# Ledger of designs, part 201: peptides against a protein of PDB entry 4GXB

Target 1, 277 residues: chain A of PDB entry 4GXB
Amino acid sequence: VPTEEVSLEVLLSNGQKVLVNVLTSDQTEDVLEAVAAKLDLPDDLIGYFSLFLVREKEDGAFSFVRKLQEFELPYVSVTSLRSQEYKIVLRKSYWDSAYDDDVMENRVGLNLLYAQTVSDIERGWILVTKEQHRQLKSLQEKVSKKEFLRLAQTLRHYGYLRFDACVADFPEKDCPVVVSAGNSELSLQLRLPGQQLREGSFRVTRMRCWRVTSSVPLPSGSTSSPGRGRGEVRLELAFEYLMSKDRLQWVTITSPQAIMMSICLQSMVDELMVKKS

## One batch from the design tools (peptide; made by RFdiffusion4, then SolubleMPNN)

Design b2_p28_4_s2 (from b2_p28_4, 11 letters changed)
Fold by OpenDDE base, seed 1:
Structure b2_p28_4_s2 (fold): chain B 277 residues (1-277), chain A 28 residues (1-28)
Amino acid sequence: as target 1 above (277 residues)
Amino acid sequence: PLYLVSEFYTPEELFETDPEPFELKELP
């Protein structure tokens, strides 16, 4: 692609559009800096955010595809897909809520966290009780952003990324699940017939290893995933989990977001390593 | 056909060796 100046749209979590003028040859960091400049986000806070490739669903929700890598050219990465449903989204890229303290000291950082949190609650990524919802609405009406965030930080799945409904082989084969990544874990929510909603918390520190695989299903009369045609790629995330002392078990998640899940796990490990050093 | 895309290992210094048994929890 020839180098030229283009207008690139980057979305915030709440769907707010940020238009930046960049070069087609600008790498991810260059684009991120341009977005930061447009928002008046200080340089020392840029590292708390990343650009993500997402697919916008019909209802306006975002399905996260992957994090844009440093060597990528965001303009090329998004336009090469030749579909307007793909967008670039700015989102915080750390897991420990303690880092919120650094970000929310700045007006722009505070606004970004607030907008993201409001959106995550509205989308059901953060789980709230009726009473908590009332309290949050009250704070939102008062535009008390700091207080709103402090309350939100105590909520279940604060800071988690929720994935589209998918399938796992745990606790039984072909079990429908909803996976969320956050707090150094993968949370699997599931409801078996006649049972209550249950959650499995899989901490990355108990994963010995994980892998992403791709396969092309053979022509069969039965497809496990609705809408999957002949020859479509099937992605899976498998992790070997320490269920108890000296007892390892493989858990496999079948999802088109398997790559994103793996990226989350790697990011969690990286953050834990930084904190431990 | 199955293809391995990527494989990752948790660093030994982070890996728990004697955890409590895993359990599914009912959500309220």
Scores: peptide ipSAE 0.632, ipTM 0.948, DockQ to the pose 0.792
Fold by OpenDDE base, seed 4:
Formats: structure tokens, C-alpha cells, sequence
Structure b2_p28_4_s2 (fold): chain B 277 residues (1-277), chain A 28 residues (1-28)
């Protein structure tokens, strides 16, 4: 791709558009810096955020595809997909809410976290009780961003990334699940027929390993995965989990977002390693 | 056909060896 100046649109979690003028040859960090400059985010806070490739669904929700890597050219990465549904999104890229303290000290950082959190609540990524919802709305009306975040930090799945509904082989084969990544875990929410909503918390520290696989199912009269056509690529995330002392079990999630899930796990491990070092 | 795209291992220093048994939790 020839180097030229282009206008690139980067979205915040709430869909707010940030337009930046960059070169087609600018790498992820260059674009991130441009976005930061546009937002007046200080340099020392840039590292708390990342650019993600997402697919915008018809309802406006984002399906996260992957994190843009350092060597990538965001303009090329998004335009090469030749679909307007693909977007670049700025989002915080750490998991431990303790890092919010650093980001919240800056007005722009605070605003970014606030906007993201509001959006996550509105999209149902963060789970709230009726009472919590009332309190959050009150704080939102007052535009008390710090207090809003402090309350939000106590909420279920705060800081989690919610994935599109998919299928797992746990607790039984072809079980519909909703996967969320956060707090150094994958949370699998599921409701089996005639049962209550249940959650499985799979901590990354109990995953011995995980892998992403790609396959093309053989033509058959039906696919085991709803919504998949014959011969479509099937992505899976499988992790070997320590269910109890000396008892390992494989759990497999079938999802187009398997790569993103793996990236989340990698990121969680990296963060934990930093903390332990 | 099945292809392995990537495989990752949790560092030993992070891996728990004696955890409480995993359980599915009912949510209200």
C-alpha cells in the first residue's frame, strides 16, 4: 500500500468517533498516539489503552475480533476487510481495576473509563442489581464520574469483555454459553433446559494451557453449531483446566471469537506476570 | 481438517496446583 495521508476513524466503546489524520504506513502505536493526542490523553497513560478490531453488528454492538498488534498498520488492517462493519475501537487494555486509579487521576483518562463503563453497563457486560442500577443512574445524572466508577468497580463482571453467544462442550456437549473475559478468568454463563442460570468461573491460573484451532466441517445435513453454514470455518478455544487437585479436564469453546478469547487469556497472564515480578 | 492455530501455556509460577474444586454456581 502506498504511503499517503488518510483520515482514520477510531471509535470509543460508546461509539463516539475520533477522527485522526495518519499515514497509511503508521503502525498501531502511531495511530494510538494520534488518537491520544486528539483526546489530549497524556503519553504516560497511552499504555493503559489498546486498539481493537471489531465488527459492528446491526444493533450497534461490537463483536471484538482481535487486538491490533504493534507491527500492524491499522488503516490497512481495517480497510483490507472491505466491509464497513469493521471498526477500530479504543478500549482500556488492563484487567486489574487497581490500574484505574492511575488512569482516573487524569481528566481524559477518567472520561474514557467512565464512557467505557457506562457503555458496558448499557450493553449488559457489567451486571447490576436493581438497587445498584438506581445508584448508578443517580451518579450518572450527577455526572459524578469518580463515584460512578468506584461503585462500578464493585459490580459483577466489571472490566470484563463480553463475547457473542457461542457453544461449549461444558458442562455438556453443544451447550449454548455466553463467555466473558475478565478478572483473570473466563466466565461461562449458561442455562440448561429446566435449570437456572449458572456460571462457571475458569481462572487462568488454573489453566495449564490453551489452544486455538481452526477447522472446516465436512458437509453434512446439519451442523452442530447453530448459525453456521456447511463448510464454514470453525474456530475453537480449548483449555486444559485443573478442576480439582490432580484432575485436569479439557474445555472447548466453539466461537468465531476464539482468537480474541485467547488474546484475552494471554493478556491476563502477562499482567499477572508483571504483578508477580 | 483441523489445524492448530496457536497454543499457550500458563507459566508455572502462576499455575495453581492445589485449588478448591471447580463448581458451577447458580446465579439469581
Amino acid sequence: as target 1 above (277 residues)
Amino acid sequence: PLYLVSEFYTPEELFETDPEPFELKELP
Scores: peptide ipSAE 0.637, ipTM 0.950, DockQ to the pose 0.785
Fold by OpenDDE base, seed 3:
Structure b2_p28_4_s2 (fold): chain B 277 residues (1-277), chain A 28 residues (1-28)
Amino acid sequence: as target 1 above (277 residues)
Amino acid sequence: PLYLVSEFYTPEELFETDPEPFELKELP
């Protein structure tokens, strides 16, 4: 791609558009810096955020596809898909809420976290009771962003990334599940027929390994996964989990977001390693 | 056919060796 100056649109979690002038040859970090400059985010806070490729659904929700890697050219990455549904989104890229303290001390950082959190609540990524929702709305009306975040930090699945409904082979084959990544775990929520809602908390520290696989079903095959067309690429995330002492078991999630799930796990491991060192 | 796209291993420093047994938990 020839190097030229272009206007690139980057969205915040709430859908706010940030337009930046960049070169087509600018890498992910270059674009991120441009976005930070446009928002007046300090340089020392840039590392707390990343650019993500997402698919905007009909309802306006974002389905995260993957994190843009360092070597990528965001303009090329998004435009090459030739679909307006794909967007670049700025989001925080850490898991431990303790890092919020660093970010929210800055006005711009605070605004970004606030916007993201509001969006996550509105989209049901953060789980709230009716009373909690009322309290949050009250704080939102008062525009008390710090207090809003402090309350939100105590809520279930705060800081989690929620994926689209998918399928797992746990606890039963072809079990519909909702996967969320956060707090150094994959949370699998599921409801079997006639049963209550259940959650499996799979901590990354108990995953011996994980892998992403790709397959293409035969067009003539009668077996099709729910929600997937015949012959479409099937992505799976499989992880080997230490269920108990000396007992490893594979769990496989079938999802078009398998890559993103893997990226989340990698990011969690990286963060934990930093904390331990 | 099945293709392995990527595989990752948890560092030994982080990997738990003697965890409590995994359980599915009912949510209220």
Scores: peptide ipSAE 0.636, ipTM 0.949, DockQ to the pose 0.811
Fold by OpenDDE base, seed 2:
Structure b2_p28_4_s2 (fold): chain B 277 residues (1-277), chain A 28 residues (1-28)
Amino acid sequence: as target 1 above (277 residues)
Amino acid sequence: PLYLVSEFYTPEELFETDPEPFELKELP
C-alpha cells in the first residue's frame, strides 16, 4: 500500500468518533498517539489504552475481534476487511482497577474511563442491581464522574470485556455460555435447562496453559452449530484448568472471538507479572 | 482438520498449585 495521508476514524466505547489524520503506513502506536493528541490525552497515559479491531453489530454494540498488533497498520487492517461493520476502537487495556487512579487524575483520562464505563453499563457488560442503577443515574445526572467511577468499580464485572454468546463443553457438551474476561479470569455464565443461572470463575492463575485452534467442519459428520455454515471456520479457545489440587481438566470454548479471549488472557498474565515484579 | 493457532503457558511464578476446588456458583 502506498504511503498516503488519510483520515482514519477511531471510535470510543460509546461510539464517539475521533477522526485523525495519519499515514497509511503509520503503525498502531503512531495511530494511538494521533488519537491521544486529538483527545489531548497526555503522553504518559497513552500506555493505559489500546486500539482494538471490532465488528459493529446491528444494535451498535461492539464485538471485539482482536487487539491491533504493535507493527500493524491500522488503516490497512480495517480497510482490507472490505466491510463497514469493522471499526477501530480505543479502550483501556489494563485489568486492575487500581490503575484507574492514575488515569483519573487527568481530565481526559477521567472522561475516557467515564464514557467507557457508562457504555459498559448500558450494554450490560457491568451488572447492576436496581438500586445501584438508580445511584449511578443520579451521579450521572450530577455529572460526578469520579464518584460514578468509584461506585462502578465496586460493581459486578467492572472492567470486564463481555463476549458474544457462544458455546462451551463445560459443564456439559454444547453448553450455551456467555463469557466475560476481567479481573484475571474468564467468567462463564450459563443456564442449564431447569436450573438457575450459574457462573464459573476461571482464574488465569489456575490455567496451566491455553490454546487457540481453527478448524473447518466437515459436511458429512459434524453437528452444525446454529448460525454457522458447514464450511465456516470454527475457532476454539481451550484451556487446561486446575480444578483442584493435582486435578487438571480441559475446558473448550467455541467462539469467533477465541483469539480475543486469548489476547485477554495474555494481557492478564502480563499485568500480573508486572505487579509481581 | 484442526490447526493450532497459538499456545500459551502461565508462568510458574503465577500458577497456583494448591487452590480451593473449583465450583460453579449460583447467581441470584
Scores: peptide ipSAE 0.637, ipTM 0.950, DockQ to the pose 0.785

Design b2_p28_4_s3 (from b2_p28_4, 11 letters changed)
Fold by OpenDDE base, seed 1:
Structure b2_p28_4_s3 (fold): chain B 277 residues (1-277), chain A 28 residues (1-28)
Amino acid sequence: as target 1 above (277 residues)
Amino acid sequence: PLYLVSEHYTPEELFELDPEPFELKELP
């Protein structure tokens, strides 16, 4: 692609559009800096955010595809897909809520965290009780952003990324699950017939390893996934988990977002390593 | 055909060797 100046749209979690003028040859960091400048986010806070490639669903929700890598050209990455459903989204990229303290000291940082958190609650990524919801609405009406965030930080799945409904082979084969990544874990929510909603918390510190695989299903009359056409790629995330002392078990998640899940796991590991050093 | 896209290992220094047994928990 020839180098030229273009207008690139970057979305916030709440769907707010940020238009930046960049070069088609600008790398991810260059675009991120341009977005930060447009928002008046200080340079020392840029590292707390990343650009993500997402697919916008019909209801306006975002399905996260992957994090944009440093060497990528965001303009090329998004336009090469030749579909307007793909967007670039700015989101915080750390897991430990303690880092919120650094970000929320700045007005722009505070606004970004607030907008993201409101959106995550509205989308059901953060789980709230009726009473908590009432309290959050009250704070939102008062525009008490700091207090809102402090309350939100105590909520279940605060800071988690929720994935689209998918399938796992745990606790039984072909089990429908909802996976969320956060707090150094993958949370699998599931409801078996006649049972209550249950959650399995898979901490990355108990994963010996994980892998992403791709396959093309053979033309079998039984496609287990609705809407998958002949020749569509099947992605799976498999991790070997220490269920108990000296007992390892493989868990496999079948999802188009397997790559994103793997990216989340690696990001969690990286953050833990930084904190330990 | 099955293809390996990526494989990752948790660093040894982060890996828990003696965890409590895994359990599915009911959500309130």
Scores: peptide ipSAE 0.632, ipTM 0.956, DockQ to the pose 0.783
Fold by OpenDDE base, seed 3:
Structure b2_p28_4_s3 (fold): chain B 277 residues (1-277), chain A 28 residues (1-28)
Amino acid sequence: as target 1 above (277 residues)
Amino acid sequence: PLYLVSEHYTPEELFELDPEPFELKELP
């Protein structure tokens, strides 16, 4: 792609559009810096955020595809898909809520976290009771962003990234699950027939390894996974989990977002390593 | 055919050697 100046749209979690003028040759960090400048986000806070490629669903929700890598050209990455449903989204890129303290001390950082959190609640990524929802709405009406965030930080799945419904081979084959990534874990929520909602918490510190695989089913094959078209690429995330002392077991998640899940796991590992060092 | 896209290992210093047994938990 020839180098030229272009207008690039970057969305916040709440759908707010940020237009930045960049070069087609600008890498991810360059674009991120441009977005930060447009928002008046201080340079020292840029590292708390990342750009993500997402697919906007019909209901307006975002399905995260992947994090844009350093070597990528965001303009090319998004436009090459030739579909208006793909967007670039700015989101916080850390997991430990303790880092919120650094970000929310700045007005712009606070606004970004607030907008993201409101969106996550509205989309059901953060789980709230009726009473908690009432309290949050009250704080929202008062525009008390700090208090809103402090309350939100105590809620179930705060800071998690929720994926689209998918399938796992745990605890049973072809089990419908909802996967969320956060708090150094993959949370698998599932409801088997006649049973209550259950959650499996798979901590990354108990994953010996994980892998992403891709395959293309044979067109003549009758084995189509639910929700997947015949002959479409199948992505899987498999991780080897220490279920108990000296007992490793593979768990496999079949999802178009397998790559994003893997990115989340690596990001969690990286953050934990930073904390330990 | 099956293709390996990526493979990652948890650093040894983060890996738990003697964890409590995994359990599925019922949610309220």
Scores: peptide ipSAE 0.631, ipTM 0.956, DockQ to the pose 0.802
Fold by OpenDDE base, seed 4:
Structure b2_p28_4_s3 (fold): chain B 277 residues (1-277), chain A 28 residues (1-28)
Amino acid sequence: as target 1 above (277 residues)
Amino acid sequence: PLYLVSEHYTPEELFELDPEPFELKELP
């Protein structure tokens, strides 16, 4: 791609558009810096955020595809997909809410976290009780961003990334699940017929390993996964989990977002390693 | 055909060897 100046749109979690003028040859960090400059985010806070490639669904929700890597050219990465549904999104890229303290000290950082958190609640990524919802709304009406975040930090799945509904082989084959990544875990929410909503918390510290695989199913009369056509690429995330002492079990998630899930796991591991060092 | 896209391992330093047994939890 020839180097030229272009206008690139980067979205916040709430869909707010940030337009930046960049070169087509600008790498992810260059674009991130441009976005930071546009937002007046200080340089020392840039590292707390990342650019993500997402697919915007018809309802405006984002399906996260992957994190943009350092060597990538965001303009090329998004435009090469030749679909307007693909967007670049700015989001915080750490998991430990303790890092919020650093980001919240800056007005722009605070605003970004606030906007993201509000959006995550509105989208149902963060789970709230009726009472918590009331309190959050009150704080939102007062535009008390710090207090809002402090309350939000106590909520179920705060800081989690929620994926599109998919299928797992746990606890039984072809089980519909909703996967969320956060707090150094994959949370699998599921409801089997006649049962209550249940959650499985799979901590990354109990995953011996994980892998992403891709396959093209053989043409058959029906696919086991609803919504998939014949011959469509099937992505799977499989992880070997220590269910109990000396008992390892493989769990497999079938999802178009398997790559993103793997990226989340690696990111969690990386963060934990930093903390331990 | 099945292709391996990526494979990752949790560092030994992070791996918990003696965890509490995994359980599915009912949510209200």
Scores: peptide ipSAE 0.628, ipTM 0.956, DockQ to the pose 0.781
Fold by OpenDDE base, seed 2:
Parts: structure tokens; sequence; C-alpha cells
Structure b2_p28_4_s3 (fold): chain B 277 residues (1-277), chain A 28 residues (1-28)
């Protein structure tokens, strides 16, 4: 692709558009810096955010595809998909809410976290009780962003990334699940027939390893999951989990977002390593 | 045909050797 000046649209979690003038040859960090400059985010806070490739769903929600790579060209990456449903999104890229304290000290950082959190609540990524919802709305009406975030930090799945409904082989084969990544874990929510909603918290520190695989289902033998064509690529995330002392078990999640899930896991590991140092 | 996209390992320094048994929890 020839080097040209272009206008690139980057979205915040709430769908707010940030237009930046960049070169087609600008790498991810260059674009991120341009976005930061446009938002007046200070340089020392840029590292708390990343650019993600997402697919915008019909309801306006984002299905995260992957984090943009360091040497990737965001303009090329998004435009090469030849679909307007793909977007670039700016989102915080750390897991420990303690880092919110650093970001919240800056007005722009505070606004970004606030907007993201509001959006995550509205989308049901963060789970709230009726009373909590009332309190949050009150704080939102008062535009008390810091207090809003402090309350939000105590909520279930604060800071989690929620994935689209998918399928796992745990606890039973072909079990519909909702996966969320956060707090150094994958949370699997599921409801078996006649049972209550259940959650499994799979901590990354108990994952010995994980892998992403791709396959093309054969027409003759595969149970066609509803909505997938027989010729569509199937992505799976499998992780080997220490269920108890000396008891390892593989868990496999079938999801188009398997790559993103893996990226989240690695990011969690990386953050934990930094904290341990 | 199965293709391996990526494989990752948790560092030994982070890996918990003596965890409490995993359990699915019922949500209210």
Amino acid sequence: as target 1 above (277 residues)
Amino acid sequence: PLYLVSEHYTPEELFELDPEPFELKELP
C-alpha cells in the first residue's frame, strides 16, 4: 500500500468517534499516539490503552476480534477486511483495577475510563443489582465520575471483556456458555437444562497452557452448530487446567473469538509477571 | 485438518501447584 495521508476513525467503547490524520504506513503505536494527541491524553498514560480490531454488531455492540499488533498497520488492517462492520476501538488494556488510580488522576484518562465503564454496564458486561444500578444512575446524573468508577470497581465483572455467546465442552459436551475475561481468569457462565445459572472461574494461574486451533468442519460428520455453515472455519481455545492438586483437565471453547481470548490470557500473564517483579 | 494457531504456557513462577478444587458456583 502506498504511503498516503488518510483520515482514520477510531472508536471509544461507547461508540464515540475519534478521527485522526495518519499515514497508511503508520504502525499501531503511531496511530495510538495520534489518538492520544487528539484526545489530549498525556504520553505517560498511552501505555494503559490499546487499539483493538472489533466487529460491530447490529445492535451497535462490539465483538472483539484481536488486539492490533505492534508492527501492524491499523489503516490497512481494518480496510483490508472490506467490511464496514470492522472498526478500531480504543480501550484500556490492563486488568488490575489498581492501575485505574494512575489513569484517573488525569481528566482525559478519567473520562475514558468513565465512558468505557458506562458502556460496559449498558452492554451487560458489568453485572449490577437493581440497587447498584440506582446508585450508578444517581452518580451519573451528578456527573461524579470518580465516585462512579469507585462504585463500579466493586461490581461483578468490572474490567472484564465479555465475549459473544459460544460453546464449550465443559461441564458437558456442546454446552452453551458466555465467556468473560478479567481479573486473571476466564469466567464461564452457563445454564444447563433445569438448572440455575452457574459460573466457573478459570484462573490463568491454574492454566498450565492454552492453545488456539483452527479447523474446517467436514460436511459428513460434524454436527452443524446453528448459524455456522459447513465450510466455515472453526476456532477453538483449549486450555489445560489444574482442577485440583495433580489433576489436569482440558477445557475447550469453540468461538470465533478464540484468538482474542488467547490474547487476553497472555495479557493477564504478562501483567502478573510485571506485578511479581 | 486441524491447524495450530498459537500455543502458550503459564510461567512456573505464576503457576499454582496446590489450588483449592475447582467448582462451578451457582449464581443467584
Scores: peptide ipSAE 0.628, ipTM 0.956, DockQ to the pose 0.776

Design b2_p28_4_s4 (from b2_p28_4, 10 letters changed)
Fold by OpenDDE base, seed 1:
Structure b2_p28_4_s4 (fold): chain B 277 residues (1-277), chain A 28 residues (1-28)
Amino acid sequence: as target 1 above (277 residues)
Amino acid sequence: PLYLVSEFYTPEELFEKDPEPFEELELP
């Protein structure tokens, strides 16, 4: 691709557009730096954020596809998909809420975290009770961003990334689930017919291993769901989980976001390793 | 056909060897 100056759009979690002038040959870090400069985010806080490739749904929600890697060219990565539904999003890229303290010290960092958190609550990624919702609204009206974040940090699934509804073989085969990644775990939420909402918490520290697999369904003559055209790739995330002492069990999630889930797990492990050293 | 895309292992130093049994939570 010839090196050219282009205008690249990067979205914040709340849908705010940040336009940056970059080269088509600029790598992920170069683009991230350009975005930071545009936002007036200091250099020492750049490392707390990452660029993600997402698919924008009809309702404006973001389906995370993957984190952009360091060697990638964001302009090429997004434009090569030849669909306007794909966007680049800036989001915080750490899991431990303790790092919020570092980011919140800066006005721009605070604003980014606030916007992200508001968006996550609005999208239902963070679980909120009626009373908590009232308190959050009051804080929003007062524009008390720090207090808002402090309250939000106590909420269930704060800092989690919620995935699109998918299917798992846990606790039963072909069980519809909503997977969320955060706090060094995968949360699987499910509601079986006639049952209450249940959550299985799978800590990465109890995963012996995990894998991403890709399969092409054989044209089984059975009319599978009309929407999956013949030849759609099926992605799965499988992890071997220590359910109890010396008892390992495989759990398999079937999702087009299996790669993103794996990236989250890798990122969680990396963060834990940094904390332990 | 099934293709392995990637496989990862949790570092031994992070892996919990003697955990409490897995429990599912009911959410109000």
Scores: peptide ipSAE 0.540, ipTM 0.922, DockQ to the pose 0.802
Fold by OpenDDE base, seed 4:
Structure b2_p28_4_s4 (fold): chain B 277 residues (1-277), chain A 28 residues (1-28)
Amino acid sequence: as target 1 above (277 residues)
Amino acid sequence: PLYLVSEFYTPEELFEKDPEPFEELELP
């Protein structure tokens, strides 16, 4: 691709558009810096955020595809997909809420976290009780961003990334689940027929390993899972989990977002390694 | 056909060898 100056749209979690002028040859970090500059985010806070490739659904929700790698050219990465549904989104890229303290010290950082958190709550990524919802709304009305975040930090699935509904083989085969990644774990939420909502929390520190696989179903006439056309590529994330002492069990998630899930796990591991060092 | 796209291992220093038994939560 020839090097040209282009206008690139980067979205915040709330859908706010940030337009930046970049070169088609600018790498992810260059674009991130341009976005930071546009937002007046200080350089020392840039590392707390990343650019993600997402697919915008008809309802405006984002389906995270993957994190843009450092070597990528965001303009090329998004435009090569030849679909207007694909967007670049800026989001915080750490898991430990303790890092919020660093980001919140800056006005722009605070605003970004606030906007993201509001959006996550609105999208149902963060789970709230009725009382908590009332408190959050009150704080939102007052635009008390710091207090809002402090309360939000105590909420279930704060800082989690919620994936599209998918299928897992846990607790039983072909179980519809909603997977969320956060707090160094994968949360699998499910409701079996006639049962209450259940959550399995799989901590990455108890995952011995994980893998992403790709397969093409053979036209075996078997009941394709509802919604997948015959012949579509199936992505799976499988992890080997230590259920108890010396008891390993494989759990497999079938999802188009398996790659993103794996990226999350890797990111969690990386962060934990940094914290331990 | 099944293809391996990627495989990752949790670092030994992070891997918990003696965890509490896995518990599934019921959410109201």
Scores: peptide ipSAE 0.541, ipTM 0.920, DockQ to the pose 0.792
Fold by OpenDDE base, seed 5:
Structure b2_p28_4_s4 (fold): chain B 277 residues (1-277), chain A 28 residues (1-28)
Amino acid sequence: as target 1 above (277 residues)
Amino acid sequence: PLYLVSEFYTPEELFEKDPEPFEELELP
């Protein structure tokens, strides 16, 4: 692609559009810097955020596809998909809420975290009680962003990334689940017939390994999930989990977001390694 | 056909060898 100056749209979590003038040849970091500059985000805070490729659903919700890699050209990556549903989103890229303190010290950083958190609550990614929701609404009306975030930090699944409903083989085969990644874990929420909502917390520190696999269903296979067209690639994330001392068990999640889940796990491991260092 | 896309290992330094048994949580 010839190097040309283009206007690239980057979305915040709340759907706010940030237009940046970049070159088609600009890499992910270049674009990120341009976005930061446009927002007046200090250079020292850029590292707390990343660019993600997402698919915008009809309801405006974002389905995260993957994190843009360093070598990628964001303009090319998004336009090559030839669908307006795909967007580039700026989101925080750390898991430990302690890092919020660094980001919140800056007005722009504070605004970004606030916008993301509001969006995550509205989307149901962060779980809130009725009372908590009332409190949050009150703080939002007062535009008390710091207090809002402090309260939000105490909420269930704060900082988590929620994935689209998918299927796992745990606790039973072909179990519908909702997976969320955060706080160095994968949370699997499920409701079996006649049962209460359950959550399995799978900490990355108890995952011996994980893998992403791709398969093409055979045309004759009766397991055509009604929604998957013939020949669609099936992605799976499988992880070997230490359920107890010396007891390893494989858990497999079938999801088109398996790659993104794996990226989250990698990112969690990286962050934990930094903390130990 | 199954294809391996990627495989990752948790660093030994992070891997918990003697964890408490896995417990599923019932959410209210």
Scores: peptide ipSAE 0.542, ipTM 0.921, DockQ to the pose 0.799
Fold by OpenDDE base, seed 3:
Structure b2_p28_4_s4 (fold): chain B 277 residues (1-277), chain A 28 residues (1-28)
Amino acid sequence: as target 1 above (277 residues)
Amino acid sequence: PLYLVSEFYTPEELFEKDPEPFEELELP
């Protein structure tokens, strides 16, 4: 691709558009810096955010595809998909809510966290009771961003990334699940027929390893599993989990977002390593 | 065919060798 100046659209979590002028040859960090400059985000806070490739669903929700890597060219990465549903989104890229304190000290950082948190609540990524929702709405009406965030930090799945409904082989084969990543874990929520909502919490520190696999179903004439078109690539995330002392068990999640899930796990491990050093 | 795309290992320093048994949570 020839090097040219282009206008690139980057979305915030709430769908706000940030237009930046960049080169087609600008790498992810270059684009991130341009976005930060446009937002007036200080340089020392840039590292708390990342650019993500997402697919915008019909309802306006974002399905996270992957984090843009350092070597990538965001303009090329998004435009090469030749679909308007793909967007670049700016989001915080840390898991420990303690880092919110650093970001919240700056007005722009505060606004970004606030917008993200509001969006996450509205999308149901953060789980709230009716009373908590009322309290949050009251704070939102008062535009008390700091207090809003402090309350939000106490909520279930604060800081989690919620994935689209998918399938896992835990606790049973072919279980519909909703996976969320956060707090150094994968949360698998499921409701089996006639049962209460259940959650399996899989801490990354108890994962010995994980892998992403890709498979192409053979066009076998018989059982088209309902909903998968012929020839669609099947992505899976499998992790080997220490269920108890000396008891390892594989758990496999089948999801188009398997890559993103793996990226989340990597990011969690990296953050934990930083905190331990 | 199944293809391995990537495999990752949790660093030994982070890996908990003697965890409490896995507990599934029931959500209200």
Scores: peptide ipSAE 0.537, ipTM 0.920, DockQ to the pose 0.810

